# Peptides against a protein of PDB entry 5HOI, part 283

Target 1, 351 residues: chain A of PDB entry 5HOI
Amino acid sequence: FRYMPFSPAGTPFGFTDRRYLTMNEVGYVSTVKNSEQYSITVSFFDVGRFREYHFEDLFGYDLCFLNEKGTLFGQSKTGQIQYRPHDSIHSNWTKIIPLQAGERITSVAATPVRVIVGTSLGYFRSFNQFGVPFAVEKTSPIVALTAQNYRVFSVHYSQFHGLSYSLSELGTSSKRYYKRECPLPMSLPNINSDMKKDANLDYYNFNPMGIKSLFFSSYGDPCIFGSDNTLLLLSKWRSPEESKWLPILDSNMEIWKMSGGKETTDIHVWPLALAYDTLNCILVKGKHIWPEFPLPLPSEMEIRMPVFVKSKLLEENKAILNKKNEIGADTEAEEGEEDKEIQIPVSMAAE

## One batch from the design tools (peptide; made by RFdiffusion4, then SolubleMPNN)

Design b1_p26_5_s2 (from b1_p26_5, 18 letters changed)
Fold by OpenDDE base, seed 1:
Structure b1_p26_5_s2 (fold): chain B 351 residues (1-351), chain A 26 residues (1-26)
Amino acid sequence: as target 1 above (351 residues)
Amino acid sequence: PVVIPSRGREEEVRKRMAELIKEMLK
């Protein structure tokens, strides 16, 4: 087994000189091989909010994380990281992460307030957005990271125990764990069945864990999209005893249904983000399971929230509406309310 | 506040995705 650099929704070079380092709901980062150097472009889906920018990469960055404020780059072998704000107000900064012999940076993540570096030896390094270090912790080997605000979702790998995950919050003074190296019930790529196609072997060599992406939902729930094309969401993570992974989307099954039951073996979902009840994704047609160039426009795929959550929310909203009606607010609002956007209380969206 | 989209919006998203997949299968 070899630890490979992971970035959310990153693509391999394949037979080309270009790939996506990362992509999400904000945009996409591409790199092109130019002899001994690389050319990096940071592009955005909202062209009105952000300006595309380009730079020459002399280091060969193989790790990337894009957020709304900047882009974090990393070089897995040298330990170099660079943060580039999207605005011209804040300066770029570079740092070298000390690596032991054979150690690699396996994943990086950045929020507007935190930078996180994970390694193949399980060093978890945290920084603020300016590259000031907070702490170094020794964990099981890290294979993937994502972060939202102060929260970090980390995936770990052990040859003996398989995949595990942690969910932590990086406060100003301390790290809090909500989950610490708990078993991750994600299927690994099946080398014997899936590797019959050359394109699958190329992807496996790029990403042996088969984690296409991981992100936080718009509600702050950890999400992971594996090689089985199933979106898993961690529910009730604040309650350790009640926490569970929910298979909220089988994307292959959903494509098959929407086709009218046709063969869809050449149509692939490439995950970007989970926004409310929709998976933001790229639909890919072809032999490769990843998007090529140019990048297709993002699409929205409806997720089936577990019926229990939607039903409970509908019941609670009915109960809230009934309580408001008992308090003597005027009778005229009866018929048109079924199609109203249900506001989930922040307390429940957080549970 | 988490907004659950209306049924009409869910149906529109599903319809758009189904149309896109049908076009991709041509």
Scores: peptide ipSAE 0.410, ipTM 0.842, DockQ to the pose 0.385
Fold by OpenDDE base, seed 2:
Structure b1_p26_5_s2 (fold): chain B 351 residues (1-351), chain A 26 residues (1-26)
Amino acid sequence: as target 1 above (351 residues)
Amino acid sequence: PVVIPSRGREEEVRKRMAELIKEMLK
């Protein structure tokens, strides 16, 4: 087993000179080999909101995290990280992360307020958005990171315990754990069954954990998409006793249903983000399970929220509406309850 | 505020995805 650099929805080079370093709902970062250098392009899906930019990479960045404010780059072997704001108002900054012999940066994450670096030896390093360090913690070996605001979802690997996860909040003074190295019930890639195709072996060598992506939902729930093409969501993480992983989408099954039961072995879902009740994804046709160039437009795949969550939200919205009606707010018409958009409070998103 | 889309929007999303998959299978 080798600890490989992980970035959310990153793709291998394969037999090409180009790959995606990362992609999500904001955009995609590509790198192209150009002799001894790399050319990096940061592209956005909302071209009206952000301007595409590029730069020459002399370091060979193999780690990336994209957010709405900037892009974090990392070099797994040298320990170099660079943050590049999308705006030209804020300066780029570069830092060297001290690495021990054989240690690698395995994942990086950035929010508008935090930068996180995880390593193969389990060093968890936190910084502010300007690269000022907060703390260094030693955990189990980190294989993947994502972050939203002050929250960090980390995936760990131990040879003895397999996959685990942590969910933490990085305050100013301290790190709070909601979950600390709890078992992650994600299936690892099966080398014997899945590796019969050379394309799967190439992907396995790039990403041995088979984690295609991890992100926070629009509700702030940790999500992970593994090699089995199942989207897992961590429900009720605020209540340690009630927290559970929910298989909210089998993407292979959904593609099969939508095809009318045809063979769909050459159609693949590449996950970007979870927004509300839809998985934002790239549909990929071909031998490779990852998107090639040019990048197809993102698509939306409906997830099945647990029936209990939808019913509870309907009941709570009815209760809120009834309370508003008791306070004498005008009875706008009984348009059919089935067609109303339900606003979910962010507090309920953990269920 | 996170909004659960209406049933009508869910059906539209499903329809669009099904159309795209059918096109990809041609």
Scores: peptide ipSAE 0.410, ipTM 0.845, DockQ to the pose 0.380
Fold by OpenDDE base, seed 3:
Structure b1_p26_5_s2 (fold): chain B 351 residues (1-351), chain A 26 residues (1-26)
Amino acid sequence: as target 1 above (351 residues)
Amino acid sequence: PVVIPSRGREEEVRKRMAELIKEMLK
C-alpha cells in the first residue's frame, strides 16, 4: 500500500498534461504541466461572486482544498503549503510543514477559520486561517480530510484495521471529538473486478482508497463517496450510541433507473457537494470515470433521504400546523400545503 | 434551515436529470 495525496474530487493527469486538483460547489482548481512548471487556475461556478485567477506553480502542488474565502495548496513530498485568499485584501501565506523521512502530507483542508494538514504518519496539524499553529496531534495515518467551519472529518487507514474516521471540532481553546477513529463501513476498491479496464487502474494508482470525494452536507453532516459510487452520510453524530452511516444514494442504480433500465456503463457520477436533498455532481460520459477538459456543467441528483426522516418531519410539520390552528390563527390549510417546502431546523437534520 | 423541496421540485430535478441521461445515451 502507498499513501497518495488526496484532494476532494481531484482527478489524475492520465495521459494528459492537465488535471483537476480539487472541485466542489464553489468551483474547480486545475493545473497544467508547462515543462518543469505548472500553471494553476482557480475557477468558480458563480462568476458574479468570484473572479477567476491563475498563477505559476514552481513547487508542483499535488494537494488542494477550495472554500468560499480561499484556496489551500500543498506539496505532499516537500511539506510546503500555501493559502491564497480569493480577495486581494488578505495576503497569501506560505509555510513548510516539517516532515519525517518518508512522511507525506496526504490531505489538506481549509475553512475560513482553520487550516488542517494530515500526514501518512498520522500527524494532524491545525492552524488558523493566517497559518498560526494551534496544535500537533498524533493519530492513525490520515488518508483524507475535509472541514466545514470548525469541524473536521478525517479518514484514517491501517493495514490491519482498514478504514476508520474521526469527527472533531477545533474550538479556540481545545479540540473536541464527536467520533474518534471509529470503523468506516466503506468498501475499498476491488482490484480483481474493477481493474479490468486500464482507466480504472490509472485511477486506482492515483487514489488507492477509491474515495472520490468527502464533504460536509449543507446541514453539517459528514459525507463520503467511494469507489462503489454510493454516497454515505453520517447521521446522528452528536449522539455517539445512535450515530450510523446511511447509504443515501446509489448513483449507479439511480442512473440506471433514470435511463429506463438501459446500459449506462459509460455514464459516471463525479460528486461535488450535498446541498439539502440534492447531490451536486458532474455527469461524465466516456471511458474515464472522472471529468475531462472542459468541465461539464454541474447537475443535481436527488438523494433518497431515509423514509423515517421524511415521515418524522411531516409529523412535526403537521404538529406545528395543528398547534397554529388551535391558537386560532386563520391559516386556512389550503389542500395544496403538501407541496410546500418544509423548512427543517438544522438541529434536526443531524438527528 | 433544511428545505425539503416541494414534490414538484423533486419531480422537476428528477425529470431534468433523466432527460440529461437520455441525451447522453444517444
Scores: peptide ipSAE 0.408, ipTM 0.843, DockQ to the pose 0.351
Fold by OpenDDE base, seed 4:
Structure b1_p26_5_s2 (fold): chain B 351 residues (1-351), chain A 26 residues (1-26)
Amino acid sequence: as target 1 above (351 residues)
Amino acid sequence: PVVIPSRGREEEVRKRMAELIKEMLK
């Protein structure tokens, strides 16, 4: 097994000179090989918010994380990182992460307030948005990171224990764990069954864990999308004993249903983000499970919220309506109330 | 706050996705 640099929804070069370093709901970062150099382009889906920009990369950045304020780059072998704000008012900064012999940066994440670096030896390094270090922690080997605001979702790998995850909050003075190296019930890629197609071998060599992406939902829930094309959401993470992974979408099954039961083995979901009850994704047609160039437009795939949550919310809304009716408020129950957006109480959200 | 989208919006998203998948299968 070899630790490979991971970035959310990053793609391999394959037989090409270009790949996506990362992509999410904000945009996509591409790199093109130019002899011994690389040209990096940061592109946005909302062209009204930010202008596309490019720069020459002399370091060969193989790690990337994009957010609404900037882009973090990393070089897995050298330990170099660069943060580039999208706004020209803020300066770029570079830093070298000290690496031991054979240590690699395996993942990087950035929020508007935090920068996180994870390594193959399990060094978890935290910084502010200006590259000022907070702490270094030793964990199990980190294979993937994502972050939202002050929260970090980390995936760890041990040869003995398999995949685990942590969910932490990076305050100013301390790190809080909501979950610490708990078992992650995600299937690893099956080399024997899935490697019948050469394209799958290329992807496996690029990403041995098969983690296509990980992100926080719009509600702050950790999400992971593995090689089995199932979207897992960590529910009730604030209650350590009640926390559970929910399979909220089988994307293969959903594509199959939406096709009318046709063979859909050449259609793939490439995950970007989870917004409300929709998976933002790229639909990919072909032998490769990842998007090629040019990038197709993002699509929205409806997720199945657990029937239990929807039923409980409908019951609570009915109970609230019934209480209002008992108080003699002439709330004309407009027949269209079933089509109103229901606000879920924070107590029922994992956040 | 978790917002549950309207049924009408869910149906529209589903319809668009189904149309796109059907087009991709042609």
Scores: peptide ipSAE 0.411, ipTM 0.843, DockQ to the pose 0.399

Design b1_p26_5_s3 (from b1_p26_5, 14 letters changed)
Fold by OpenDDE base, seed 1:
Structure b1_p26_5_s3 (fold): chain B 351 residues (1-351), chain A 26 residues (1-26)
Amino acid sequence: as target 1 above (351 residues)
Amino acid sequence: EVVIPSRGREEEVRKKMAELIKKLLE
């Protein structure tokens, strides 16, 4: 087993000189190999909100994370990271992460307020958006990271225990765990069945965990999309005893149904993000399970959230709202920036 | 307001996806 650099929805070079470093709902980052250097382009789906930009990469960045405010780059072997704001107001910054012999950066994540670096030795490093360090923690080996606001979803791998996950919040003073190295019930790539096609072997060599992407939903739930093309959502993560992974979409089955039961072995879902009740994705046609160039337009795939989860989220939000209304009657206490829990409208509870 | 897509939007999303899959199978 070899730890490989992971970026959300990143693609291999294959037999080409170009690949996607990462892609999500915001956009896509591509790199082209030009002799000894790389040319990186940061592209956006909302061309009205953002302007595409390009730069020469002399370091060979193999890690990337894109958010609404900037792009984080990393070099897995050297430990170099660079954050590039999309605006021209904020400056780029570069930092070297100290790596031990044989240690690699395996994943990076960035939000508008946090930068996270995970390594093959399980060093979890946190920074603010300006590259000021908060802490270094030793965990199990990190294989994937994503983050939203202050929350971090990390995937860990142990040769003895397989895949685990953590869910943490990176406050100003401390890290809080909602989940700490809990078992992740995701299927690993089946080398014997899936590797019969050369294209699958190339992808496995690029991403041996088969994690196509991981992200937070629009509701702030951790999501993971594995090699089995099933979207898993972590439900009830605030309640440790009630927390469970929900298979909210089998994308292969959904494509098959929508085709009218035709053979769809050459149609693949490439996950970008989960927005409410739709998976934002790229539909890929071909031998490769990943998008090539040019990138097809994103598509929306309806998810089937188990009705019981929607009703319970509504009950939990109602209970939270009722508790807030009971507490809010007596104290004129300051309008702190309360986490605007996305009020799921009551109208969806009735069906 | 988080406009949760009405049933009509879900049907539209499903229809668009089905049309795209059909086109990719041609």
Scores: peptide ipSAE 0.471, ipTM 0.832, DockQ to the pose 0.350
Fold by OpenDDE base, seed 4:
Structure b1_p26_5_s3 (fold): chain B 351 residues (1-351), chain A 26 residues (1-26)
Amino acid sequence: as target 1 above (351 residues)
Amino acid sequence: EVVIPSRGREEEVRKKMAELIKKLLE
């Protein structure tokens, strides 16, 4: 097994000179080989909010994380990282992460307030958005990272224990764990079954864990999309004993259903983000499970919220409505409009 | 506050995705 650099929804070069370093709901970062150099382009889906920009990469960045405020780049072998704000008002900064012999940066993540670096030896390094270090922690080997605000979702790998995950909050003074190196019930790529297609071998060599992406939902729930094309959501993570992974979407099954039961072996979901009850994704047509160039427009796929979550939300909303009625607010909530958008308190997100 | 989309939006999303999948299978 070899630790490979992971970025959310990153694609391999394959037989081409270009790949996506990362993509999410904000945009996509591409790199093109220019002899011994690379040209990086940061593109956005909302062209009204941000202007596309490019730069020459002399370092060969193989790690990337895009957010609404900037782009973090990393070089897995050298330990170099660069943060590039989208706004020209803020300066770019570079840092070298000290690496031991054979250590690799395996993943990087950035929020508007935190930068996180994970390594193949399990060094978890945290910084603020200006590259000021907070802490270094030793964990199990990190294979993937994502972050939202102060929260970090990390995936770990041990040869003995397989995949695990952590969910932590990076305060100013301390790291809080909601989950610490708990078993991750994600299937690893099956080399024997999936490798019948040469295209899958290239992807496996690029991403041995088969983690296509990981992100936080709009509700702040950790999500992971594996090689089995199932979207897993971590529910109730605020209650460590009640926390569970929910299979909220089998994308192969949904494509199959929506096709009318046709063969859909050449249609692939490439995950970007989970917003509310929709998976933002790229539909990929062809032999490769990843998007090529040009990038197709993002699409929305409805997720199946588990009936239990929907029922609990309805019960909680009924309880809130009943409490409002007891307080004598004559809001005749007419029971009849089944089509009303259910407002859920942000505090109930992930409970 | 988190707004869950109405059923009407879910149906529209589903319809658009189904149309796109059909088009990709042609």
Scores: peptide ipSAE 0.472, ipTM 0.833, DockQ to the pose 0.402; fails the geometry check
Fold by OpenDDE base, seed 3:
Structure b1_p26_5_s3 (fold): chain B 351 residues (1-351), chain A 26 residues (1-26)
Amino acid sequence: as target 1 above (351 residues)
Amino acid sequence: EVVIPSRGREEEVRKKMAELIKKLLE
């Protein structure tokens, strides 16, 4: 087994001079080989909110994480990281992460308030958005990271135990674990069945865990999309005993159904983000399971949230409405069973 | 304000995706 640099929804070069370093709901980062150098472009889906920018990469960045405030780059072998704010108000910063012999940075993540570096030896390094270090922790080997606000979802790998995950919060004073190295019930790529196509071998060599992406949902739930094209969501993670992984989308099955039961072996879902009840994704047509250049427009795929999650959202909204009504006037508003659009306040996704 | 799509929006999302898949299969 070899630890490879992982970035959310990153693509291999294949036989081309270009690839996507990462992509999500904010945008996509591409790199092009120019002799011994690279040209990196940071592009956005909301062109009215953000300005595309590019720079020359002399280091060969192979790790990337994009958020609404900036882009984090990393070089897996040298330990160099760079944070580039999207605005010109904040300065870029560069740091070298000390690596042991044979150690690699395997994943990086950045939020507007935290930078996280994970390594093949299980060093978990945390920084603020300015590159000031908080802590170094030793964990099981890290293979993937994502972060939202102060929360970090980490995937770990052991040759003996397979995949595990952690969910932690990086507060100002301390790290809290909601989950610590718990088993991750994700299927690994099946070398014998999946590698029958040369295109799948190239992807496996790039990403041997088959994790196409991982992200937090708009509700702050950890999500992972594996080689089986199933979206898993971690439900009830605040309650350790009740926490479970939910298969909320089989993307192959949904494509098959929507085709009217036709052969869809050349249509692939490339995950970007989960927004409410829709997977934001790229539909890819072709031999490669990843998007080529130019990037197709993002599409929305409906997810099948378990009825229990819908019921909980209804209960939470009723509780919010009841709290608002207890603060507001005594008006007996009638029990009309109308299909009222449940407005979820964005602020509750952060608690 | 996150508008959870009404049944009508879910149907619209599904329809758009089905139309796109159909076009990709042609």
Scores: peptide ipSAE 0.470, ipTM 0.830, DockQ to the pose 0.342
Fold by OpenDDE base, seed 5:
Structure b1_p26_5_s3 (fold): chain B 351 residues (1-351), chain A 26 residues (1-26)
Amino acid sequence: as target 1 above (351 residues)
Amino acid sequence: EVVIPSRGREEEVRKKMAELIKKLLE
């Protein structure tokens, strides 16, 4: 086993001079290998909100994390990280992470308020958005990271125990664990069955864990999409005894159903994000399970929310609507019975 | 404001995805 640099929805070079370093709901970061240099482009799906930009990479960044405020880059071998805000108001910053002999940065994550670096030796390093360090913690070897606001979802690997995960909150004064190195019930790539196709071998060499992506849902739930093309969501993570992984989408099964039961072995889902009840994804046609160039437009795939989650959300929305109606009882506005799209307050996505 | 997709939006999303899959199988 070799620790490889992981970025959410990153693609291998394959037989090409280009790859995606990362992609999510915000956009996609590509790198093109020139003779001695790399050219990096940061592209966005919302072209009205963000402007595409590019720069020359002399370091060969192999780690990336994109958010709404900036892009974090990392070099797995040298320990160099760079944060690039999308706006021109904030300056870029660069830092060298001290690495031991044979240690690699395996994953990086960035939110508007935190930068996280994970290593093959299990060093978890936290910073603010300006690169000021908070802490260094020793954990099991980190293979993947994602973050939303102050929350971090980390995936760990041990040769003896397999995959585990942690869920933590990075406050200003302390780190809180909701989950700490708990078993992750995700299947690893089956080398004997899946490697019959050369395209799968190239992907396995790039990503031995088969984690296509990990992200937080729009509701702040940790999500992971493995090599089995199943979307797992961590439900009830605030209640340690009630917390469980839910298989909320079998993407191969959904493609097969929507095709009318045709052979769909050449159609692949590439995950970007989970927004409410839809997986934002790229549909890929071909031998490669990852998107090529140019990037196809994102598509939405309906997920099957578990009935108990849907019912709880409907109850919480009814309770909020009832509280709003109790507080709003003094204003006579006869706004008509138009189809009240259930507006969930943004505050509930933060809880 | 998080808009929970109405049944109409779920049907539209499913329809668009099914149309795209059909086009990819042609």
Scores: peptide ipSAE 0.471, ipTM 0.832, DockQ to the pose 0.349

